# Peptides against a protein of PDB entry 3NZW: the designs that were tried, part 86

Target 1, 212 residues: chain A of PDB entry 3NZW
Amino acid sequence: TTTLAFRFQGGIIVAVDSRATAGNWVASQTVKKVIEINPFLLGTMAGGAADCQFWETWLGSQCRLHELREKERISVAAASKILSNLVYQYKGAGLSMGTMICGYTRKEGPTIYYVDSDGTRLKGDIFCVGSGQTFAYGVLDSNYKWDLSVEDALYLGKRSILAAAHRDAYSGGSVNLYHVTEDGWIYHGNHDVGELFWKVKEEEGSFNNVIG
Target 2, 222 residues: chain B of PDB entry 3NZW
Amino acid sequence: QFNPYGDNGGTILGIAGEDFAVLAGDTRNITDYSINSRYEPKVFDCGDNIVMSANGFAADGDALVKRFKNSVKWYHFDHNDKKLSINSAARNIQHLLYGKRFFPYYVHTIIAGLDEDGKGAVYSFDPVGSYEREQCRAGGAAASLIMPFLDNQVNFKNQYEPGTNGKVKKPLKYLSVEEVIKLVRDSFTSATERHIQVGDGLEILIVTKDGVRKEFYELKRD

## One batch from the design tools (peptide; aimed at target 1 G48)

Design b2_p28_3_s2 (made by RFdiffusion4, then SolubleMPNN; from b2_p28_3, 18 letters changed)
Fold by OpenDDE base, seed 2:
Structure b2_p28_3_s2 (fold): chain B 212 residues (1-212), chain C 222 residues (1-222), chain A 28 residues (1-28)
Amino acid sequence: as target 1 above (212 residues)
Amino acid sequence: as target 2 above (222 residues)
Amino acid sequence: SLEEYRKKLEEARKAALNRKGGGDGEVL
């Protein structure tokens, strides 16, 4: 898996691959590694597929209960804290989760929290999570600027996942791309890694380790 | 060596069409190298146009299917005989599986039916309750032999339009029920030739708006 | 003990799931 999220002047970019594995077996190329918790809040998935799907879906229910009780949307800080508290209760039970809670509230602005099954909870501007994270960071850190245009930021997210999909055997399938703004998240499509690879190679003159 | 799990072999396969879905399984049940039964059905009609199979350790599979069938009954009692949707069934099965996260059902689960728009739906589950809606899935002993074939023949992977120099992919299209049944039969006949845990018989459940139809075909018995 | 039994079950689970290629299930 490779997931990433970063803050920039235009909000948040979230990009993820879609491969699931079971050892050396490619179990799926089409897994949705982003949960749409509400129109303003996303969760990303890395680690155990069932652990992530089950508990992030549960988190969605808790976020909805908050809205019903408090008559306001849950903060990104509070949503991430609910998940962090939950996984901490299961510490040592063998949960495997690496998640990013990404969203926009009027109080917080665009916000990203990293939460993992070790009980770590971090607020930050840039995270890459999964077996391909180092490959994604290599591209992302080299090109990241706060002042990126929305178009350039979307491309950078997509391109960083593509780099990871190329080098990490456990990442691939497609890139799912999101832009989170004050008005909510916008889905920017599913991009097949095979087609995207050849397109980017031609346009950039990159990936010269592969002879066409 | 302490091992609470058995392995009863077999293979299952789901394919979603436009307005139908198919779930198929062989009828062989084995332990190690011994055939326990040549006709032990492992694909079940659960009501509400939902068919289910949980392939692997048969005791766990039977327990899971029984629990799901009971869940369907309770859903009707609680919701005034409302039909359980396939997506709600998938969520329910996730909870059944994940409820045993620390001592899982040793099975690969597939369900098939129609979604709320009347389109074919197949959902596959890992042993602990991760699930995905797909156009096709193979599970069980010969899944590694069949799944690449389905990628090519259902999802048209690695197929390109002639004369395009590999630049234009073959367009996705739904298969007819006859085409799907042919693919299922070819998959199981091929798997039977290469895997000792697959054979004897093939049972196919076809879900349409008109209900569940069953077909049976003989497989090799060696 | 119950703890030893739970440990044996967990080890057996991991071994069984790994033999099927699935480990603790699908990984993202």
Scores: peptide ipSAE 0.300, ipTM 0.781, DockQ to the pose 0.077; fails the geometry check
OpenDDE base, seeds 1, 3, 4, 5: peptide ipSAE 0.290, 0.293, 0.295, 0.294; ipTM 0.770, 0.778, 0.781, 0.768; seeds 1, 3, 4, 5 fail the geometry check

Design b2_p28_3_s3 (made by RFdiffusion4, then SolubleMPNN; from b2_p28_3, 14 letters changed)
Fold by OpenDDE base, seed 2:
Structure b2_p28_3_s3 (fold): chain B 212 residues (1-212), chain C 222 residues (1-222), chain A 28 residues (1-28)
Amino acid sequence: as target 1 above (212 residues)
Amino acid sequence: as target 2 above (222 residues)
Amino acid sequence: DLKEYKERLEKRREELLNLRGGGDGEVL
């Protein structure tokens, strides 16, 4: 898996691959590694598919309950804290989760929290999570600026996942791309890695380790 | 050392069409190198136009299917005989599987039916309850032999339009029920030739708006 | 020994998670 999220002047970009593996077997090329918790809040998935899918779906239910009780949307801080507290209760039980909770509230603005099954909870501006994270960071860190245009930021997110899909055997399939703003998240499509690779190679003159 | 799990072999396969879905399984049940049964059905009609199979350790598979059938019954009691949708069934099965997260059911689960728009639906599960809706999925002993074939023949992977120099992919299209049945039969025939845990018989459940139809075909018995 | 039993269960769980073609459950 490779997931990433970063804050910039235009909000948050979230980009993820879609491959699931079981050892050396590619179990799926079409997994949805982003949960749409509400129109303003996303969760990303890395690690055990069932652990992430089950508990982030549960988190969505807790966020909805908060909204019903408090008559306001849950904060990104509170949502991430609920998940962090949950996984901490299971510490040592063998859960495997690396997640980012990304969203926008009027109080917080665009916000990203990293939460993992070790009980780590971090607020930050840039995270790459998964087996391909180092490959994604290589591209993302080299090109990241706060002042990126929305178009450039979307491309950078997509391009960083593509780099990871190229080098990480456990990442691939497609890139799912999101832009989070004050008006909520916008889905920017599913981009097949095979088609995207050749397009990017031609347009950039990159990936010269592969003969076209 | 005590092993709480067995392996009863077999293979299952689901394919979704436009207005139908198919779930198929062989009827061989095996332990080690001994055939326990040449006709032990492992694909079940669970009501509400949902068919289910849980392939791997048969004791766990049977337990899971029984629990799901009971869940369907209770759903009707609690919700005034409302039909359980395939997506709700998938969520319910996730909870059944994940409820045993620390002592899992040793099975690969596939369900098939129609979604709320009348479109064919196939959902597949890992042993602990991760699930995905797909157009096709193979599970069990010969899944590694069949799944690449389905990628090519259902999802048209690695197929391109002639004369495009590999630039235009073959467009996705739904297959007819007859085409799907042919693919299922070819898949199981091929798997039987190469895998000792697959054979004897093939049972296919076809879900349409008119209900569940069953077809049976002989496989090699060697 | 409960510890050995848990280790065997974990090993089998890893094997089960490998049922979809190897490894723990589907890893994202």
Scores: peptide ipSAE 0.246, ipTM 0.753, DockQ to the pose 0.106; fails the geometry check
OpenDDE base, seeds 1, 3, 4, 5: peptide ipSAE 0.240, 0.239, 0.242, 0.240; ipTM 0.744, 0.751, 0.737, 0.738; seeds 1, 3, 4, 5 fail the geometry check

Design b2_p28_3_s4 (made by RFdiffusion4, then SolubleMPNN; from b2_p28_3, 17 letters changed)
Fold by OpenDDE base, seed 1:
Structure b2_p28_3_s4 (fold): chain B 212 residues (1-212), chain C 222 residues (1-222), chain A 28 residues (1-28)
Amino acid sequence: as target 1 above (212 residues)
Amino acid sequence: as target 2 above (222 residues)
Amino acid sequence: SLEEYKKKLAEKRKELLNMRGGGDGEVL
């Protein structure tokens, strides 16, 4: 898996691959590694598929209960803390989760929290999470600027996942791309890695290690 | 070595069409190299136009299917005989599987039915409840032999339009019931030739708006 | 001990799930 999220002047970009594996077996090329918790809040999935899918869905239910009870959307800080507290209760039980909780509230603005099954909870501007994270960071860090246009930021997110999919055997399938703003998240499509690779190679003159 | 799980072999296969879905399984039940039964059905009609199979350790599979069938009954009781949708069934099965996260059911689960729009639906589950809706899925002993074939023949992977120099993919299209049944039969016939844990019989459950139909075919009994 | 047994059971479950190409389940 490779997931990433970063803050920039235009909000948050979230990009993820879609491969699931079971050992050396490619279990799926079409997994949705982003949970849409609410129109303003996303969760990303890395690690155990069932652990992430089950508990982030549960988190969605907790966030909805908060909204119903408090008549206000849950903060990104509070949502991430709920998940962090949960996984901490299961510490040592063998949960495997690397998640980013990304959202926009009026109080917080665009916000990203990293949460993992070890109990780590970090607020930050840039995170890459998964087996391909180092490959994604290589591209992302080299091109990241706060002042990116929305178009350039979307491309950078997509391009970083593509780099990881190319080098990490456990990442691939497609890139799912999101832009989070004050008005909520916007889905920017599913991009097949095979097609995207050749397009990017032609347009950038990159990936010269692969003969066309 | 202590092993709380058995492996009863077998293979299952689900394919979704436009307005139908198919779930098929062989009828061989095996332990190690010994055939326990040549006819032990593992694909079940669970009501509400939902068919289910949980392939792997048969005791776990049977337990899971029974729990799901009971869940359907309770759903009807609690919701004034409302039909359980296939997506709600998938969520329910996730909870059944994940409820045993630390002592999993040793099974690959597939369900098939129609979605709320009347389109064919297949959902596949890992042993602990991760699930995805797909057009096709193979599970069990010969899944590694069949799944690549399904990728090619159902999802048209690695197929291109002639004369396009590999630039235009073969367009996705739904298969007819007859085409799907043929693919299922060919898949199981081929798997039987190459895998000792697959054979004896093939049971196919076809879900349409008119209900569940069953078909049976003989496989090699070697 | 019960803890050792649970550990062995967990390891065995992981191995068995891996043998079927499922590991402890799908990994993302």
Scores: peptide ipSAE 0.290, ipTM 0.794, DockQ to the pose 0.083; fails the geometry check
OpenDDE base, seeds 2, 3, 4, 5: peptide ipSAE 0.288, 0.284, 0.270, 0.290; ipTM 0.795, 0.803, 0.790, 0.794; seeds 2, 3, 4, 5 fail the geometry check

Design b2_p28_4 (made by RFdiffusion4)
Pose (drawn by RFdiffusion4):
Structure b2_p28_4 (pose): chain A 212 residues (1-212), chain B 222 residues (1-222), chain P 28 residues (1-28)
Amino acid sequence: as target 1 above (212 residues)
Amino acid sequence: as target 2 above (222 residues)
Amino acid sequence: PLTNTDFFNAWEDDIKRTHEFNTAVSGD
């Protein structure tokens, strides 16, 4: 698993791979590691497939309940805390999840929270989570500028997940892209590494190791 | 010490067609190196045009299927006999499985039917509720032998248009019920050849808008 | 070849392994 989300001039970019594993067994190449909590809230998934999916789906129900009660969209900070506090209640029970809650509110602007099963909750501009996180940090950190165009930022996030899918035996499948503005999240497609790799290699001249 | 889990072998397979779906499983049940039964059904019609199989520790698989079948019964009781759609059944199974997160049903579960558009549908589950909708899935002992074959023959993976210099991928034309039954039978004869826990018989449940049909085929008994 | 037990043990190990990578790498 490799997931990343970063803030920049044009909002937030979210990118994830789609590989699921059972040890060295590739369980699936087509899993959805991003959950659309609502039109302005996204959650990313890494760790235990069931823990992430179950608790993030539950988080969506909790956020919806907040809107009905308060007649207002839930903040990113509060939404991430609901998950952070829930996971904290289970500390020591073996839950396993590295998560990112990304969204936009007039009150907060573009906002990213890292939340994991240890109970850690951090607000930040850049996060990479999962077994492939360092590979994504290598490409993302060395090309990141606050002033990236929406187009360049979307590409960097995509390229970063691709770097991780290449080097991390536990990451791969396809890349799912998202862009977050004050008008909500915009899905930017599912890119199969099976074709995305060769295309990027030719067009970019990178991945100079692998023989084509 | 006491081990609450055992391994009863068996292999299950699910393929979704355009307007049908199949869920197949060998009928052999095993413990260690012995055969408990050469015919012990492991794929079930749970009503509302849904077939399911929870493969791994059989006691857990039975408890789960029994609990799900009762769930469909109560769904009708509580919702004015409304039909439980396959997507709804999948989310329901997720909660049943995750409900035992800290003492799991040790099973790999697959269900099949049609979605609300009448299309074929297959869902597979992790022991603790992780699930996804798919075109095909192999579960159980021979899953590692069969899933690669299905990626090739069902989803045409690694296959290209001849003479296109590997540029054009083989189109994803869709399989008929006849072509699917062939892939299923071949899959199980192959699995019976290479895996000692697979054999004796093969039972397939076919699901269409007209309901659930069953077909049975013998397998090598050694 | 693998058994159902091997698949589930591999799943348990994967849960343990992926837990080590839950801590995020962050940038400036």

Design b2_p28_4_s1 (made by RFdiffusion4, then SolubleMPNN; from b2_p28_4, 19 letters changed)
Fold by OpenDDE base, seed 2:
Structure b2_p28_4_s1 (fold): chain B 212 residues (1-212), chain C 222 residues (1-222), chain A 28 residues (1-28)
Amino acid sequence: as target 1 above (212 residues)
Amino acid sequence: as target 2 above (222 residues)
Amino acid sequence: MLTNRDFFEALEQTREFESKYTKPVTMK
């Protein structure tokens, strides 16, 4: 798995692969590793599929309850804290979760929180999470700047996942790409890694370790 | 060392069509190298046009199916006999599975039916409740033999239009019920030849808007 | 924070009983 999120002048880019495995077996190439909690809030998934899917869906319910009770959207800070508190209660039980809660509220602006099953909760501008995270960081850190255009930022997110998919055996399938703005998240499509690889290789002259 | 789990073998397969879905399973039940039964059905009609199979440790599978059937019953009771949708069924099964997160049901679960738009639907679950809607899924002993075949024949993976030098992928299209049944039969006959835990009989449940139909075919008994 | 190595090993090491036919799905 490779998931990433980063803040820039245009909001937040979220990009994830779609491969799931069971040992050496590719269980799926089409897993949705982004949960759309509400029109302004996303959660990413890495680790145990059931743990992430179950508890982030649960989180969605908690966020909705907040809206119903308070007549206001939940903050990214509060949403991430709910999840963090939950996983902390299970600390040592064997949950496996690496998640990013990404969203936009009027009060906070574009915000990213990292939450994992070790109980770590961090606010930040850039996170890559998963077995392929270091490969993604290699590309992302080399090209990141706050002043990226939306187009360049989207490409950078997509390209970083592609790099990870190329080198990490546990990442692949496709890239799901999101742009989060003050108006909410925008889905920017599903990009098959196979097709994307050859396109990028041709256009950039990159991936020269592969002949063809 | 005590092992609470067994392995009863077998294989299951789900394929969604345009306006139908199928869930198939062999009828062999084994322990180690001994055949316990040559006809032990493992695909069940659970009502509301939902068919289900939980393949792996049969005791766990049976328990899970019974719990789900009971869930359907209580859903009707609580919601004025409202039909349980396939997506809601999937969510319910997730909760059943994850409720035993730390002592899981040792099964691979697949359900099939029609979604709310009348389109074929297949959902697959891991032992602890992660699930995904897919066009097709194989589970059980011969899943590794069958799934690549389904990738090629249902999803047309690695197929290209002739004369395009591999530049144009074969377009996705729905298969007819007859085509799907053929694929299922071919899958299981092939699996039976190469896997000792698969054989004896093949039971196919076909879900359409008209209900659930069952078909049975003999497999090799060796 | 979880490292890339943590994702390789975390769930698999916590499972006492598993089969090549019936394994939990991971998003490593």
Scores: peptide ipSAE 0.138, ipTM 0.765, DockQ to the pose 0.058; fails the geometry check
OpenDDE base, seeds 1, 3, 4, 5: peptide ipSAE 0.136, 0.129, 0.125, 0.130; ipTM 0.749, 0.753, 0.748, 0.747; seeds 1, 3, 4, 5 fail the geometry check

Design b2_p28_4_s2 (made by RFdiffusion4, then SolubleMPNN; from b2_p28_4, 20 letters changed)
Fold by OpenDDE base, seed 2:
Structure b2_p28_4_s2 (fold): chain B 212 residues (1-212), chain C 222 residues (1-222), chain A 28 residues (1-28)
Amino acid sequence: as target 1 above (212 residues)
Amino acid sequence: as target 2 above (222 residues)
Amino acid sequence: TLTNKDRFDALEKTREFERKYVKPVTMK
């Protein structure tokens, strides 16, 4: 798995691969590793598929309950804290989760929290999570700037996942791409890695370790 | 050492069409190298146009199916006989599976039906409740033999339009029920040849807007 | 709330299951 999120002048970019595995078996190439909690809030998934799906869906319910009770959208800080508190209660039980809670509120602006099953909760501007995270960081860190255009930021997110998909055996399938703004998240499509790889290779003259 | 799990073999397969869905399973039940039954159905009509199979350890599979059927019953009681949608059924099954997260059902679960728009739907589950809607899925003993075949024949993976130098993929299209049945039969016939835990009979449940239809075919009995 | 014993027992069972039986789907 490779998931990433980063803040920039235009909001937040979220990009994820779609491969799931069971040992050496490719279980799926089409897994949705982003949960759309509400129009302004996303959660990413890495680790145990059931753990992530179950508890992030549960989180969505908790966020909705907050909105109903408080007549206000939940903050990204509060949403991430709910999840963090939950996984902390299960610490040592064997949950496997590496998540990013990404969203926009008027109070916070664009915000990213990292939450994992070890009990870590971090606020930050850039996170890559999963077995392919180091490959993604290599590309992302080399090209990241706060002042990226939306177009360049979207491409950078997509390109970083592609690099990870190329080098990490546990990442692949497709890239799902999101842009989060003050108006909410926008889905920027599903990009098959096979097609994307050859396109990028041709256009950039990159990936020269592969003979076309 | 005590082992709470058994393995009863078998294989199941789901394929979604445009306005139908198919869930098929062999009827062989085994323990180790012994055939317990040559006709033990493992694909079930659960009502509300939902068919289900939980393949692996039969005791766990039967328990899960029973619990789901009971869930359907109570859903009707609680919601004025409202039809349980396939997506809601999938969510319910996730909770059934994840409720045993630390002592899982030793099964691969597949359900099939029609979504709320009348389109064919197949959902597959891992033992602890992760699930995904897909066009096709194989589960059980011969899943590794069949799934690559389905990738190629249902989703047309690695197929390109002739004369395009591999630049144009074969377009995705829905398969007819007849085509799907052929694929299912070929899948199980081939699996039976190469896997000792698959054989004897093939039962296919076809879900359409008109209900659930069953078909049965003989497989090799070796 | 789980006790420490419950957590350790659950972890052991989970690991045993993953090792001996059907592997759960993971997003590594």
Scores: peptide ipSAE 0.277, ipTM 0.755, DockQ to the pose 0.050
OpenDDE base, seeds 1, 3, 4, 5: peptide ipSAE 0.270, 0.267, 0.269, 0.264; ipTM 0.756, 0.773, 0.748, 0.751; seeds 1, 3, 4, 5 fail the geometry check

Design b2_p28_4_s4 (made by RFdiffusion4, then SolubleMPNN; from b2_p28_4, 19 letters changed)
Fold by OpenDDE base, seed 4:
Structure b2_p28_4_s4 (fold): chain B 212 residues (1-212), chain C 222 residues (1-222), chain A 28 residues (1-28)
Amino acid sequence: as target 1 above (212 residues)
Amino acid sequence: as target 2 above (222 residues)
Amino acid sequence: TLTNRDRFEALEATREFERKFVKPVTMK
């Protein structure tokens, strides 16, 4: 798995691969590793598929309950804290989760929290999570700047996942791409890695370790 | 050390068509190298046009299916006989599975039916309740033998238009029920040849708007 | 409700089962 999220002048980019595995077996190439909690809030998934899918769906319910009770959308801080508190209660039980809670509130602006099953909760501007995270960081860190255009930021997110998919055996399938703004998240499509690889290679003259 | 789990073998396969879905399973039930039964159905009509199989440890599979059937029953009681949608069924099954997260049902679960638009639907679950809607899925002993075949023949993976130098993929299209049944039969006959835990009989449940139909075919009895 | 013994046995059985049979899906 490779998931990433980063803040920039235009909001948040979220990009994830879609491969799931069971040991050496590719279980799926089409897993949705982003949960759309509400129109302004996303959760990413890495680790145990059931753990992430179950608890982040549960988180969505908690966020909706908050909205109903408080007549206001939940903050990214509060949403991430709910999840963090939950996994902390299960600490040592064997949950496997590496998540990013990404969203926008008027109070906070664009915000990213990393939450994992070890009990870690971090606010930050850039996170890559999963077995391919170091590959993604290699590309992302090399090209990241706050002042990226939306177009360049989207491409950078997509390109970073592609790099990870290329080098990490546990990452691949497709890239799902999101842009989060003050108006909510925008889905920017599913990009098959097989097609995307050759396109990028041709356009950039990159991936020269592979003969086209 | 006592092992609470067993392996009863077998293989299951789901394929979604445009306006139908199929869920098939062999009828062999084994323990170790012994055949317990040559005809023990493992694909079930659960009502509301939903068919289900939970393949692996049969005791767990049967328990899960019974719980789901009961869930359907209570859903009707609580919601004025409202039909349980396939997506809601999938969510329910997730909770059934994840409810035993720390003592899992040792099964690969597949359900098939029609979505609310009348389109064929197949949902696949891991032992602890992660699930995904897919066009096709093999589960059980010979899943690793069958799934690549389905990738190629249902989803047309690695197939390209002739003369395009691999630049144009074969377009996706729905398969007819006849085509799907052929693929299912070929899958199971092939699997039977290479896997000792698969054989004896093949039962196919076909879900359409008109209900659930069953077909049976003989497999090798080795 | 599971006992500690049940959890232990289930864990060990799960590990064995994962090696030989159906593995849980992971997003590495």
Scores: peptide ipSAE 0.249, ipTM 0.762, DockQ to the pose 0.058
OpenDDE base, seeds 1, 2, 3, 5: peptide ipSAE 0.247, 0.250, 0.268, 0.246; ipTM 0.759, 0.765, 0.784, 0.749; seeds 2, 3, 5 fail the geometry check

Design b2_p28_5 (made by RFdiffusion4)
Pose (drawn by RFdiffusion4):
Structure b2_p28_5 (pose): chain A 212 residues (1-212), chain B 222 residues (1-222), chain P 28 residues (1-28)
Amino acid sequence: as target 1 above (212 residues)
Amino acid sequence: as target 2 above (222 residues)
Amino acid sequence: STIKVSNSFWDTAMAQSAAAAPFPFWVY
């Protein structure tokens, strides 16, 4: 798995791969590793497929309950804490998840929280999570500027996941893109690496190692 | 020491058509190198036009299917006999499985039916509730032998339009019920040839707007 | 600024999947 989310001038970019594994067995190439908590909240998934899916879906129900009770959209900080505190209750039981809670509120602006099953909870501008995280860091860190256009930022996030899907045996399938502004998240499509790789290689001239 | 889990073999297969779906499984049940039964059904009609199979440790598979069938019964009791849609059944199965997160039902489960638009639907589950809707899925012992074949023959993977220089992918025309039964039978004759836990019989459950139908085919007994 | 994170959660998920063989858990 490879997931990333980063803040910049135009808000937040979120990109994930879609590969699921059972060891060396490719269990699926078409899994959804991003969950739409609500129109302004996204959650990313890495680790145990069932733990992530189950608890992030549950997180969505907890966020909705907050809105009914407080008559107000839940903050990114509080939403990430609900998951962080829940996972902490299970510390030592073997839950397995690397997660990112990304969203926008008038009160917080673009906001990103890294939350994992160790109970770690961190606010930050840039995170890459999963077995392929270092591959995505390599491309994302060396081309990142706060002043990226929405178009360039969307591409960098896409390119970074692509770099991870190429080098990490446990990442691949397709790339799912999202952009987060104060008007909520905008889905930017599902890009199959089976075509995205060759297209990026020709148009960019990169991936100069693999013979085409 | 005591091991609460065993492996009863078997292989299951699910394919979704435009307005139908199928869930197939061999009827052999095994323990180690012996055959417990050459005919022990492993795919079940659970009502509301849903078929399901939980394959792996059979005791767990039976307990799960039994618990789900009872779940559909109570769904009617508590919601004025409302039909349990396949998507709703999938989320329900997720909770049943994740409910044993710390002592799992050791099964790979697949269900089939039609969605609320009458389209064919297949859902497959992880032992602890991870699930996704798909076009086709092989589960159980021969899953590693069969799933590659389905990616090729059902979703036309790696196949291109001849003469397009590998530029144009083979279109995703959709399979009829006849063409699907062929792929299923071929899949199981192939799996019976290469996997020692697959054989004896093949039982297919076909689901349409008219309900659930069954077809049976013999397989090599060796 | 980039914040580096550990990968202990994915290693745990892989170890659980191996321990549940021949019924492996799915891992992202």

